# Peptides against a protein of PDB entry 3S8F: the designs that were tried, part 33

Target 1, 157 residues: chain A of PDB entry 3S8F
Amino acid sequence: VLTLFVAVPSLMTAFTVAASLEFAGRLRGGRGLFGWIRALPWDNPAFVAPVLGLLGFIPGGAGGIVNASFTLDYVVHNTAWVPGHFHLQVASLVTLTAMGSLYWLLPNLTGKPISDAQRRLGLAVVWLWFLGMMIMAVGLHWAGLLNVPRRAYIAQV
Target 2, 166 residues: chain B of PDB entry 3S8F
Amino acid sequence: DEHKAHKAILAYEKGWLAFSLAMLFVFIALIAYTLATHTAGVIPAGKLERVDPTTVRQEGPWADPAQAVVQTGPNQYTVYVLAFAFGYQPNPIEVPQGAEIVFKITSPDVIHGFHVEGTNINVEVLPGEVSTVRYTFKRPGEYRIICNQYCGLGHQNMFGTIVVKE

## One batch from the design tools (peptide; aimed at target 1 F15, target 2 A8)

Design b2_p16_4_s4 (made by RFdiffusion4, then SolubleMPNN; from b2_p16_4, 8 letters changed)
Fold by OpenDDE base, seed 1:
Structure b2_p16_4_s4 (fold): chain B 157 residues (1-157), chain C 166 residues (1-166), chain A 16 residues (1-16)
Amino acid sequence: as target 1 above (157 residues)
Amino acid sequence: as target 2 above (166 residues)
Amino acid sequence: SLLLEMVANSLAEAFA
């Protein structure tokens, strides 16, 4: 049980970011319990990408606690569950954050703003990426619970 | 102005931190509940047993596949299994139905996996260490052993078989 | 088709 307290710093960091998002949304005119979410700049791929990464990180973080548990890890270790966890943490959060960073970095480095078409394309890319990652992650976690081994091309199920 | 903004941010942070802490407790509670209600599905941690991987093939209980299955009591057996690049020894492993089987698994070379389909047996096998797993096969038949840890060029083809006899 | 159109537009604007 004590090993689970390793999650405290990560949770603190994650929810501090969430707090910042809420504050930003409220500054942009969002009101109510959830109105601040709609007020966030969802038209900017530089914003949307890392936020979607954070959303994927939520179930991934929960899975991290499971994976760190000695008893629960017995169930999921070296199954498809683990790659599912990785794809949420790396292929979603890290990758989407990198993608979002590029949408900020390139315009700033070149001094040229992205066109509206590029912006819309960027939004499509990050949303499709997120959707694909979520589908794959759910599938991998599901397969893992069905005892499908990782690093193997064959399974009983 | 800046002070007011700072206070507002702190208030939101405190709220989210409280939520974070609550979620942590929920996760811990779920783990505790799982342990309390599903103990049969969890194999307790055993004592660490060490072996010399450089001599395990030449001497000791893993050296002779013909002597790998040892009856230790009424309806109780110990099976000494080697996971190696790229297979398992003995192969097949023959055990009786309904018997309590203690698998003692080690490796003479690199890290391997020992995943038995249709069972909850799933352990990593480290050179120099002995993995101990207890299981009782209720159904006769063949159970495939899968290596689920990368171990080299032949990893994907590394399989074994447990034959459970009536 | 929508994605293709968006890609085409993006490329056209990028090289304009």
Scores: peptide ipSAE 0.018, ipTM 0.771, DockQ to the pose 0.016
OpenDDE base, seeds 2, 3, 4, 5: peptide ipSAE 0.000, 0.026, 0.015, 0.007; ipTM 0.737, 0.773, 0.766, 0.733; seeds 3, 5 fail the geometry check

Design b2_p16_5 (made by RFdiffusion4)
Pose (drawn by RFdiffusion4):
Structure b2_p16_5 (pose): chain A 157 residues (1-157), chain B 166 residues (1-166), chain P 16 residues (1-16)
Amino acid sequence: as target 1 above (157 residues)
Amino acid sequence: as target 2 above (166 residues)
Amino acid sequence: LALLYFLTMAAREAEA
């Protein structure tokens, strides 16, 4: 029960952050129900990386609520589902957010500029990392529901 | 405008939060339902039951695997199961279909998992402790036990079998 | 979906 309550701050974060992004999209001219998304600064890796991380956090958090549901944990405990859940949370959102900081924080700390080419390369890196984490989350959640255990060299069997 | 967008955002945030709370409460009620049904029998016994891992293969209910299945009620069998590096004894565990099975599971060495494929049986096995879970097999046939806690280099090939007789 | 609903309604109320 208390774990389900720990989920409320992230459920609150989902709205406060989503409304903040929508407000920004509207300031930048975006209209429609989706125009506000397209109008956001998708050319800036510091923007893109946490946003993509937040998108993967939706299934990441959904799996966490499942794991927190006591008897439901007996379906997924110590299976590949669990790495599926935590790659979405830490290996995607936390890691992508830190990667995006290379693009505003590093210049601030070192004075070293980020070139146009380095910016585009950062875009590719955060997209590939995000997409790779999403594909693997699918493979691991599914294999987990099929009772494949975590922490195993299953290629040897 | 900012004042207006702000007001509207807070108003609909309050609504979302109430909905999100109502949803979590429904999940809590649904979990409480499972805890009142036979499906909750796979929840391990909360009572501590200590044993000695260094003598469990020499004395006590785990020393003779052929004697591991004991009828404890008219439709009840207790099964003493040893999960060790890297296997389970007895092998196979043989039980009748439709009977309640109380698995008492310990390990002489390291922590092992005990995950019965196709069931909700999924329990950690700790040396020095006895893990007790309950389940009734409704379908006869062969069930595979998978070790789902890393117990060393033999972990990926650590399996066992439960045969549910007709 | 519910989150998008609340977010959409907040945008519409702001415009109104």

Design b2_p16_5_s1 (made by RFdiffusion4, then SolubleMPNN; from b2_p16_5, 8 letters changed)
Fold by OpenDDE base, seed 2:
Structure b2_p16_5_s1 (fold): chain B 157 residues (1-157), chain C 166 residues (1-166), chain A 16 residues (1-16)
Amino acid sequence: as target 1 above (157 residues)
Amino acid sequence: as target 2 above (166 residues)
Amino acid sequence: SPLLEFLARAFAEALA
């Protein structure tokens, strides 16, 4: 009950954000079921970073429901699954959102726009970060399901 | 124009909300499926049981490691285990293969973990409370117990062994 | 190295 109480509003919020993205994409000329995605400003790290964070938050959020479920938590609790969940939520969503915020904030604070080189570097950073986080997260969740313990340097699996 | 924009936003929101609800049902269905097909060898057993962590070492079923394994019926045993800084008692724990084992685990000091490698036994052990886990070892051999809850400087070296005899 | 030059330029511009 408590899990669903938190999960439902969170899902509503997430999909509201998605709705806003679709609207923005369509305003930018995107058409069709998925064309609006391509129309979004993927050349801006300030946009790409938090969006990638949101994408990482999807499996993380699903995992949150699992972690809060009594029976399923019994399987995953104190295994590598848990840090996998954390890395999706904190190191992906929060961190990438922070990165994206910096790409917006710093130019505004300094009054200087970022150079093209800085922009391209920023894009590389956030995409590589996301890729690395997804690889690690998949590995940790997989290991967790194989009963690899958390907070232990050895495992027999 | 503003009115049109508002209507458009609302339409997209409605669509995504519908999708959200659909996904919610999918997740619930997946959980239900997992539960329905779940065949865990570990069964949570017993009600919340309290003990005095300050006396658990001196009196009661956890006091004597030589008497920690109690036969409660045909092919049924209860094992009274202490998780402490930094180890387990008794160590090793010797049980028969194929027997139904009820582990009664508590701690005299701080919170510990009780994770039996090769099994799905994985519980936290709180001082003052008894953790109860039921399991049947189908394969003989040695099963290592590890602590997966930080309990101090010696946490990483806190190990035990369950020996399952034929 | 083009990569190193790119990185160096990016950092230099960030500090300017």
Scores: peptide ipSAE 0.038, ipTM 0.744, DockQ to the pose 0.014
OpenDDE base, seeds 1, 3, 4, 5: peptide ipSAE 0.034, 0.033, 0.032, 0.033; ipTM 0.789, 0.780, 0.769, 0.753; seed 5 fails the geometry check

Design b2_p16_5_s2 (made by RFdiffusion4, then SolubleMPNN; from b2_p16_5, 7 letters changed)
Fold by OpenDDE base, seed 2:
Structure b2_p16_5_s2 (fold): chain B 157 residues (1-157), chain C 166 residues (1-166), chain A 16 residues (1-16)
Amino acid sequence: as target 1 above (157 residues)
Amino acid sequence: as target 2 above (166 residues)
Amino acid sequence: SVLLAFLTKAFEEALA
C-alpha cells in the first residue's frame, strides 16, 4: 500500500522533469514532437548520465509496482527479478546521477574545465554503463520470470 | 517574458500529466489482464496461523516426520513441513501425483525460504507462523526444495526433495 | 589536484 501510494507522486515528479526537459529542448531550438530531444546537450556527460538514469528508472519503477502487488509479487518474490529491479534503480538511476554530478562538481570545485578527452571518455563511460546495466537488467528480469531463485548458486529451470 | 515562459511550462506540464494519467490506466489495465488470465498452480490457502517455534519439534503435527503427510480426503493431503538450519523435514516428502497438496510450513529457528524448483511454489517461512500453500503435482518425479532466504552459514546447502509418485 | 592532473594527462594521452 505504501509503495503504491508513493508511486503516484513519484510518477508526477518524473513527468514534471520530462516536461522541464521538453521546455529546455524547445528553448534550445528543438521543434516538433521529438525535435526537442535532439536539441538537448547530449555532448555533456553531466547531462547524459542522469537522463539515462531516468530512462532506466522507468522500467524499474514499473517493476516496483509489480513487486508491491500481492499476486504479482508471488511470482517474482525472491527470484532474480528482484535484483534486476535493484540494479535498475540503484546501479542505473542513482549511480548514473552520481556520475553526472561528478562531471559538474569537479570542474566547479577545481575551477578548471574538463578537457575534450575527458568529456569524450565520460560520454563513453556513461553510455557503456547504461548499456551494460540494461543488458543485465533484462537478463535478471527474464531469469526471474523463469523462476530462477535469488540467493542460490544453482537453479533447476 | 516571464509570464510567457510560465505559461509555456504549464502547458508542457499539463500535457505530461495527462500522459501520466493515461499510462497509469494502462498499467492498471495490464495488471487486471494479468490477474484475469492468471492460472497459477499454487493457491494461497488458509488464514494466519501461529505456532510456538520452541515446541514445534516436540509436539504437534510437525513433531513426527513419519506422520507429516496426512490424507485429509479423497486425493487430498496436508503435508506438515519444517524448514530448519539447514534442511527440510520430512525429507524426502512423498506425495501422489494428481493429488491436491496443502503444505503447512513453519520454522523452529530462523526465517527460511521454501522454493520448489519446477513449480511456482515460493514462500518465506517465519518462526512462529505457518505458511500455507496449495499445489497439485501433475508430473511425477523429484522436485528439489531450495532455500532462497539467507539463514546462516549453511544456507547455500539447504536442500530438500519432494518425490511425486504415480 | 595532483591526482586529477595525473589522471587527466593519462586519459588525454590514451585518447589522443
Scores: peptide ipSAE 0.038, ipTM 0.725, DockQ to the pose 0.014
OpenDDE base, seeds 1, 3, 4, 5: peptide ipSAE 0.029, 0.030, 0.031, 0.035; ipTM 0.778, 0.770, 0.754, 0.735

Design b2_p16_5_s3 (made by RFdiffusion4, then SolubleMPNN; from b2_p16_5, 9 letters changed)
Fold by OpenDDE base, seed 4:
Structure b2_p16_5_s3 (fold): chain B 157 residues (1-157), chain C 166 residues (1-166), chain A 16 residues (1-16)
Amino acid sequence: as target 1 above (157 residues)
Amino acid sequence: as target 2 above (166 residues)
Amino acid sequence: SVLLLFLAQAFEDALA
């Protein structure tokens, strides 16, 4: 099962980012096993968006390992499972990272800081996007496990 | 300053890397466990079988839908199925209940899907390749075949039927 | 473990 070893560099990258977050949180005064998480700047949409993307990436990455497995992929391939995986990887991780990048980049490019109202709106947008994507992804994965086909408007289930 | 920060980061990285490796093994173990306990019906990797898509309709076992179902043993059949834009041949596919069916599926035109509802049969069909699936229908009735790979304007309406007779 | 359970159920259903 050599294909599963492809997960090694991916996991290393993902958890290296996690290590950076832990370091940042501890620099901000967080202590203990989980206190560093609370110390992160959750009031900044430029931070929250990509972090939520990473959180969505966790189940997506786990699913990626499943999809990369020859035997397990037979079960889930071309079912609703696959779109579920894509929405976690592209529509969640990539999209939220892009959103976060914009929240950081635009103020720097324009020289105008975002207002408090814009900040709050940004937070609402990224959280709602994340929650919606999680609900959709869970539904798609579940449907896929129930053998609902991909690219079909009707299904037996 | 920067050096101290780098050392601290390194310590955290080591911890998270260890965790990542542990998770990797957990995933492998879970996959292995799932396969060992629940995947008795998983189709193993088959031999690569090739066919000429330009002549498959004219000659060979796929050419005549009336001869598509071939009895190969007392309770064994081979069914030669064409997936094409936009349908399946033969349609319906008639097979007996309880018989071991070997589906040999190929395409004369573009890539299609072959997803049989109510079963674990779900394969892509590539022109020039023969997909082989072995299945035994335990329950009589009709099983719908769905194309789950986009194949053109009529993709969404591309359906077939397998009729399992008592 | 949750994923495993879902997969197990899916396999069981697929093999029915």
Scores: peptide ipSAE 0.030, ipTM 0.780, DockQ to the pose 0.019
OpenDDE base, seeds 1, 2, 3, 5: peptide ipSAE 0.014, 0.012, 0.029, 0.012; ipTM 0.777, 0.732, 0.780, 0.746

Design b2_p16_6 (made by RFdiffusion4)
Pose (drawn by RFdiffusion4):
Structure b2_p16_6 (pose): chain A 157 residues (1-157), chain B 166 residues (1-166), chain P 16 residues (1-16)
Amino acid sequence: as target 1 above (157 residues)
Amino acid sequence: as target 2 above (166 residues)
Amino acid sequence: VVALFAFLAAAAREAE
């Protein structure tokens, strides 16, 4: 029960943050139900990386609520489902957010500029990392529901 | 405008939060339902039941695997199961279909998992402790036990079998 | 997700 309550701050974060992004999209001229998304600064890796991380957090959090549901944990406990869940949370959102900081924080700390080429390369890196985490989340959640255990060298069997 | 967008955002955030709380409460009620049904038998016994892992193969209910299945009620069997590096004894565990099975599971060495494929049986096995879970097999046949807690280099090949007789 | 989007969309329309 208390774990289901720990989920409320992130459920609140989901709205506060989503409304903040929608407000920004509208300031930048976006209209429609989706125009506000397209109008956001998708050329900036510091923007893109946390946003993509937040997108993967939606299934990441859904899996966490499942794991927190006591008897439901007996379906997925110590299976590949669990790494599927935590790759979406820490290996995607937390890691992508830190990667995006290379693009505003590093210059601030070192004075070293980020070139146009380095910016584009950062875009590719955060997209490939995000997409790779999403594909693997699918493989691991599914294999987990099929009772494949975590922490195993299953290629040797 | 900012004042207006702000007001509207807070108003609909309050609504979302109430909905999100109502949803979590429904999940809590649904979990409470499972805890009142036979499906909750796989929840391990909360009572501490200590044993000695260094002598469990020599003395006590785990010393003779052929004697591991004991009828404890008219439709009840207790099964003493040893999860060790890297296997389970007895092998196979043989039980009748439709009977309640109380598995008492311990380990002489390291922590092992006990995950019965196709069931909700999924329990950690700790040396020095006895893990007790309950389940009734409704379908006869062979069930595979998977070790789902890393117990060393033999972990990926650590399996066992439950045969549910007709 | 759909409910969250509905609340977000409703908030934008109300602001308008």

Design b2_p16_6_s1 (made by RFdiffusion4, then SolubleMPNN; from b2_p16_6, 8 letters changed)
Fold by OpenDDE base, seed 2:
Structure b2_p16_6_s1 (fold): chain B 157 residues (1-157), chain C 166 residues (1-166), chain A 16 residues (1-16)
Amino acid sequence: as target 1 above (157 residues)
Amino acid sequence: as target 2 above (166 residues)
Amino acid sequence: MDVLLAFLQAAFAAAE
């Protein structure tokens, strides 16, 4: 009940954020259905990180609905599917948002801008993190559907 | 200028909200389709059955492992299983191939898992409550029971076996 | 936000 209840406000929030991104992209000169995406500041790790987190949150959110569905939860409950869901939600969205926030916060706290080298390194870290998380998430969800149990070190598949 | 900006933002929000609603219906439709096609299997509603975890080992159908497998019909059995720290009783569980098996599972101590590899049997077992699972083993052989709910220091070693005989 | 930032900057400086 609570999960399904929270799903509606969460979706509203997510799409509001998307609307804000579209608005920002269009203000930056983006045009067309997708041109606004290209116009966003993809050279800034403080922007890229939370956006990648949001992308990871999409399949994670869908998984939340699955986990809250009685019949579907029977299939995935206490399997590798569940860790896959958690890692998308926590290690993708929350962690990447935190990482992005640090790229804004630290320069402001120190009063010093980040160097170009630090910026490029930050972009590499964020993208590699996201890639790793997506690989792991796909693997865990797939394993879960194959009935690999959670909290077991061996499984018959 | 602020009014123009506000109007623009509202336009984008309306578009995305419409998309959101559409996606909501898509998800509902997908769930409905899954249920209608029974791709996840039929999960019957179980009746709430309670037992006293403090006496379940001493009296009742779980008390004697030798009497745990009860034939209830020509090709139907009920198996009374205890999940405990750290194992299952009886072990092994012996059942015939092709028979309809009703597992009645409970715990005398803490919460455990009952996950039978190679099957869709996957339930949590709570002290004071009886978990009921119905399954028919079509293939003979050994099926391992795994505890997938943390139950203590020996959790990782908590295994059982179901032997399906021809 | 400016007050919060100032506070955080002061705290950070004091911790160094």
Scores: peptide ipSAE 0.019, ipTM 0.729, DockQ to the pose 0.014
OpenDDE base, seeds 1, 3, 4, 5: peptide ipSAE 0.000, 0.013, 0.007, 0.012; ipTM 0.772, 0.764, 0.753, 0.739

Design b2_p16_6_s2 (made by RFdiffusion4, then SolubleMPNN; from b2_p16_6, 7 letters changed)
Fold by OpenDDE base, seed 4:
Structure b2_p16_6_s2 (fold): chain B 157 residues (1-157), chain C 166 residues (1-166), chain A 16 residues (1-16)
Amino acid sequence: as target 1 above (157 residues)
Amino acid sequence: as target 2 above (166 residues)
Amino acid sequence: LAVLLAFLAAAFAAAE
């Protein structure tokens, strides 16, 4: 129970970030319950990449709560579930945030904007990365729930 | 202006913060429900049972694999298992079907895993500590033990077998 | 939220 108190600041951070996105979308003309989402700058890979990272972080964060629960952790610990969790956290959130940071940082440091072709390629890269990561993560979590062991080349299922 | 923006942000943040707190309580409630209605078969450690990994092979209940399976009562057994680089002892572990088995697992060398396929038995094995797992095998057959914690060059080949006899 | 609850539900079901 005490371990789950760590979820408080984490969830607070997550939902305040979401609130910031909502505010930004509304400032950009989005209206209604969901209209603000469409108003966000989805044409900019520097924006899209970290946001996709955040989206991957949602199931990853859920997994974090599960892993932190000793009762639920009994089910998932050292199964394929765990790699599924940290690939969402590291290979999705951290990596996509780094990608997004690069798309913003390099143009600013060099003073040279990215071309439209580079922008479109960047969007393709981050979306494909996200898609692949989600497929992998779902597979790993599913396998973990089926009791596929971590760090083993063979499994019964 | 900036002031209006801050007020708007605050309103959204308060809502999301309240939601996050509510979700926290939901998660705690689910954990509490699980604890109240289910047992994991792992004995919760009040005081951690410890052993000396440097002598566990020479003396004590883990020293002789032929005496590793101890009947403690009617249809009750304690099995003293060593996980080592790179295997398990005894191997195979032979237990009766339908008996309550208490596994006492430790390591003489490094950290290993003890994952029994076809069961929910999945624990880490630490030198100097004893992992205790209670399980009843309802079906006869062979159950493979897999090391799911990296333990060295032979980790990938570290397997054991539990044989459940009628 | 739906994704969060789905994962939690799956884990919870597996724990039963």
Scores: peptide ipSAE 0.030, ipTM 0.793, DockQ to the pose 0.032
OpenDDE base, seeds 1, 2, 3, 5: peptide ipSAE 0.024, 0.006, 0.029, 0.026; ipTM 0.800, 0.765, 0.795, 0.776

Design b2_p16_6_s3 (made by RFdiffusion4, then SolubleMPNN; from b2_p16_6, 9 letters changed)
Fold by OpenDDE base, seed 4:
Structure b2_p16_6_s3 (fold): chain B 157 residues (1-157), chain C 166 residues (1-166), chain A 16 residues (1-16)
Amino acid sequence: as target 1 above (157 residues)
Amino acid sequence: as target 2 above (166 residues)
Amino acid sequence: MDVLLEFLAQAFADAE
């Protein structure tokens, strides 16, 4: 039960970021309940990458609550579920945030803006990475629920 | 201007914080529901059984694989299993079909896994601790035990077998 | 499928 209290600051952090995004979107002219989302700068890979990371982190965070729950963890522990969770946390959120940071940092450090071609390529990279990561994560979580073990090269299901 | 922006941010933060709290309670409620409905076999941390890993091979119920399967009642057995680098004992584990089996699993060396294919038996085995799992095999046959916790160079080849007899 | 069915069956048995 105490482990679940870790969810409090995590959720607060996650949703304060969401609040910042809503504010930014509304400043950019977005209106209504969802219009602010469309108003965000989806043409900038430095923005898109970490946001996609956050989107991947949502199911990962929910999985974190599952993994931290004694009874539920008994079902999923050391199954393919666990690496599925890790890939959402590290290979999605952290990695995409790092990618986004580079798209912002390198132009600022070098004083050279990225070309339109580089921008488009960057968008393609982060979206494809996100898509691939989501497919893999869903597969791993599904396999985990089917009792596929972690750290085994063979499994009977 | 900055002050106005801060006020606006705070308004959105209040909404999202309320949502976060709501989600927190939903998760807690779901966990509470799961605990209330699925508590069978849950051992509180304060009631964990301990053993000395340095002597578990020499004395006690794990010392003799030939005596590892103990009948504790009508159609009830306790099986004392050692997970070690790199295998299980006894191997095979022979139990009757339809019997209630209590597995008592420990390790004399390092942390191992005990994952029985075709079942929901999946526990980590820590030296100095006894993992307890209750299971009834409904179907006769062979069930493979897989180590799903890295335990050294031979980890990938660490397998055991449970034989369920009619 | 058999593995899943047995998994679920045992889960229900544990829940009782």
Scores: peptide ipSAE 0.016, ipTM 0.762, DockQ to the pose 0.015
OpenDDE base, seeds 1, 2, 3, 5: peptide ipSAE 0.011, 0.012, 0.013, 0.015; ipTM 0.776, 0.728, 0.766, 0.731; seed 2 fails the geometry check

Design b2_p16_6_s4 (made by RFdiffusion4, then SolubleMPNN; from b2_p16_6, 9 letters changed)
Fold by OpenDDE base, seed 4:
Structure b2_p16_6_s4 (fold): chain B 157 residues (1-157), chain C 166 residues (1-166), chain A 16 residues (1-16)
Amino acid sequence: as target 1 above (157 residues)
Amino acid sequence: as target 2 above (166 residues)
Amino acid sequence: LDVLLQFLAEAFAAAE
């Protein structure tokens, strides 16, 4: 299946970003196999948002491999599975990255730092968005596996 | 300084790249395992069959819904189905239980979906192409056909029925 | 993984 080799550059890119995160965490004093994760700036919504996007991208990317398989795609194509995949890729990764970018960009463009209240609100927004999107995505994927059709307001299941 | 950082990054990149390659093989292996053990009914890629969408309603096997169901063998049928805005022809599609049914589906207008509830029949229908699906209905009853590809204002109400007779 | 595979198998079987 030659199509599955498309996953190679995608995985390479994704895990290169992970490598950058590990390096950053270790520079911030993190040690051990997982200590570097805790050392990352989880108090900054500009950081948290795109990272959560990346986390959502993991199952989305795995699903992408499934969708790219002609045999498995037959099972999931035009079912609720596909919207589930889209919401992970676009509504999670892209959207959260955009949100994170705004949290960084706006203070720099305006010259005004965000207040602590705005920072906390930003964190709440991105975490709640991520959580809601994960719940929705799991539901859509599950429904898709149960053969719930895409673009239909009613289903047998 | 910068050089040391680059060396460190390179080391981490090598590790994560190795992990990425490992995960790639894991995914391929999982797909292969799933297909081998759980998906015996995978339909292989079919042959490309073309038809003129502008004349499909006027001539050929799709032109007369009364002749859409053709017996091709003792327990084999071919059903010529049109998906159009906004319905299916023939409707209902009547087939016998236990017979091998070959659906030949095309569209005279725009792209539609052909999703049969209670079955694994789920194909897109493109004008100018013939979608071929082989299926045997084991249970008698009614099976609803749903359009799962947006095709216009009436898309949400585009339904058909397959009636499987004992 | 086994649970996932079983679910996939059941879903496939149910859809067939």
Scores: peptide ipSAE 0.024, ipTM 0.770, DockQ to the pose 0.020
OpenDDE base, seeds 1, 2, 3, 5: peptide ipSAE 0.000, 0.000, 0.000, 0.012; ipTM 0.774, 0.735, 0.769, 0.740; seed 5 fails the geometry check

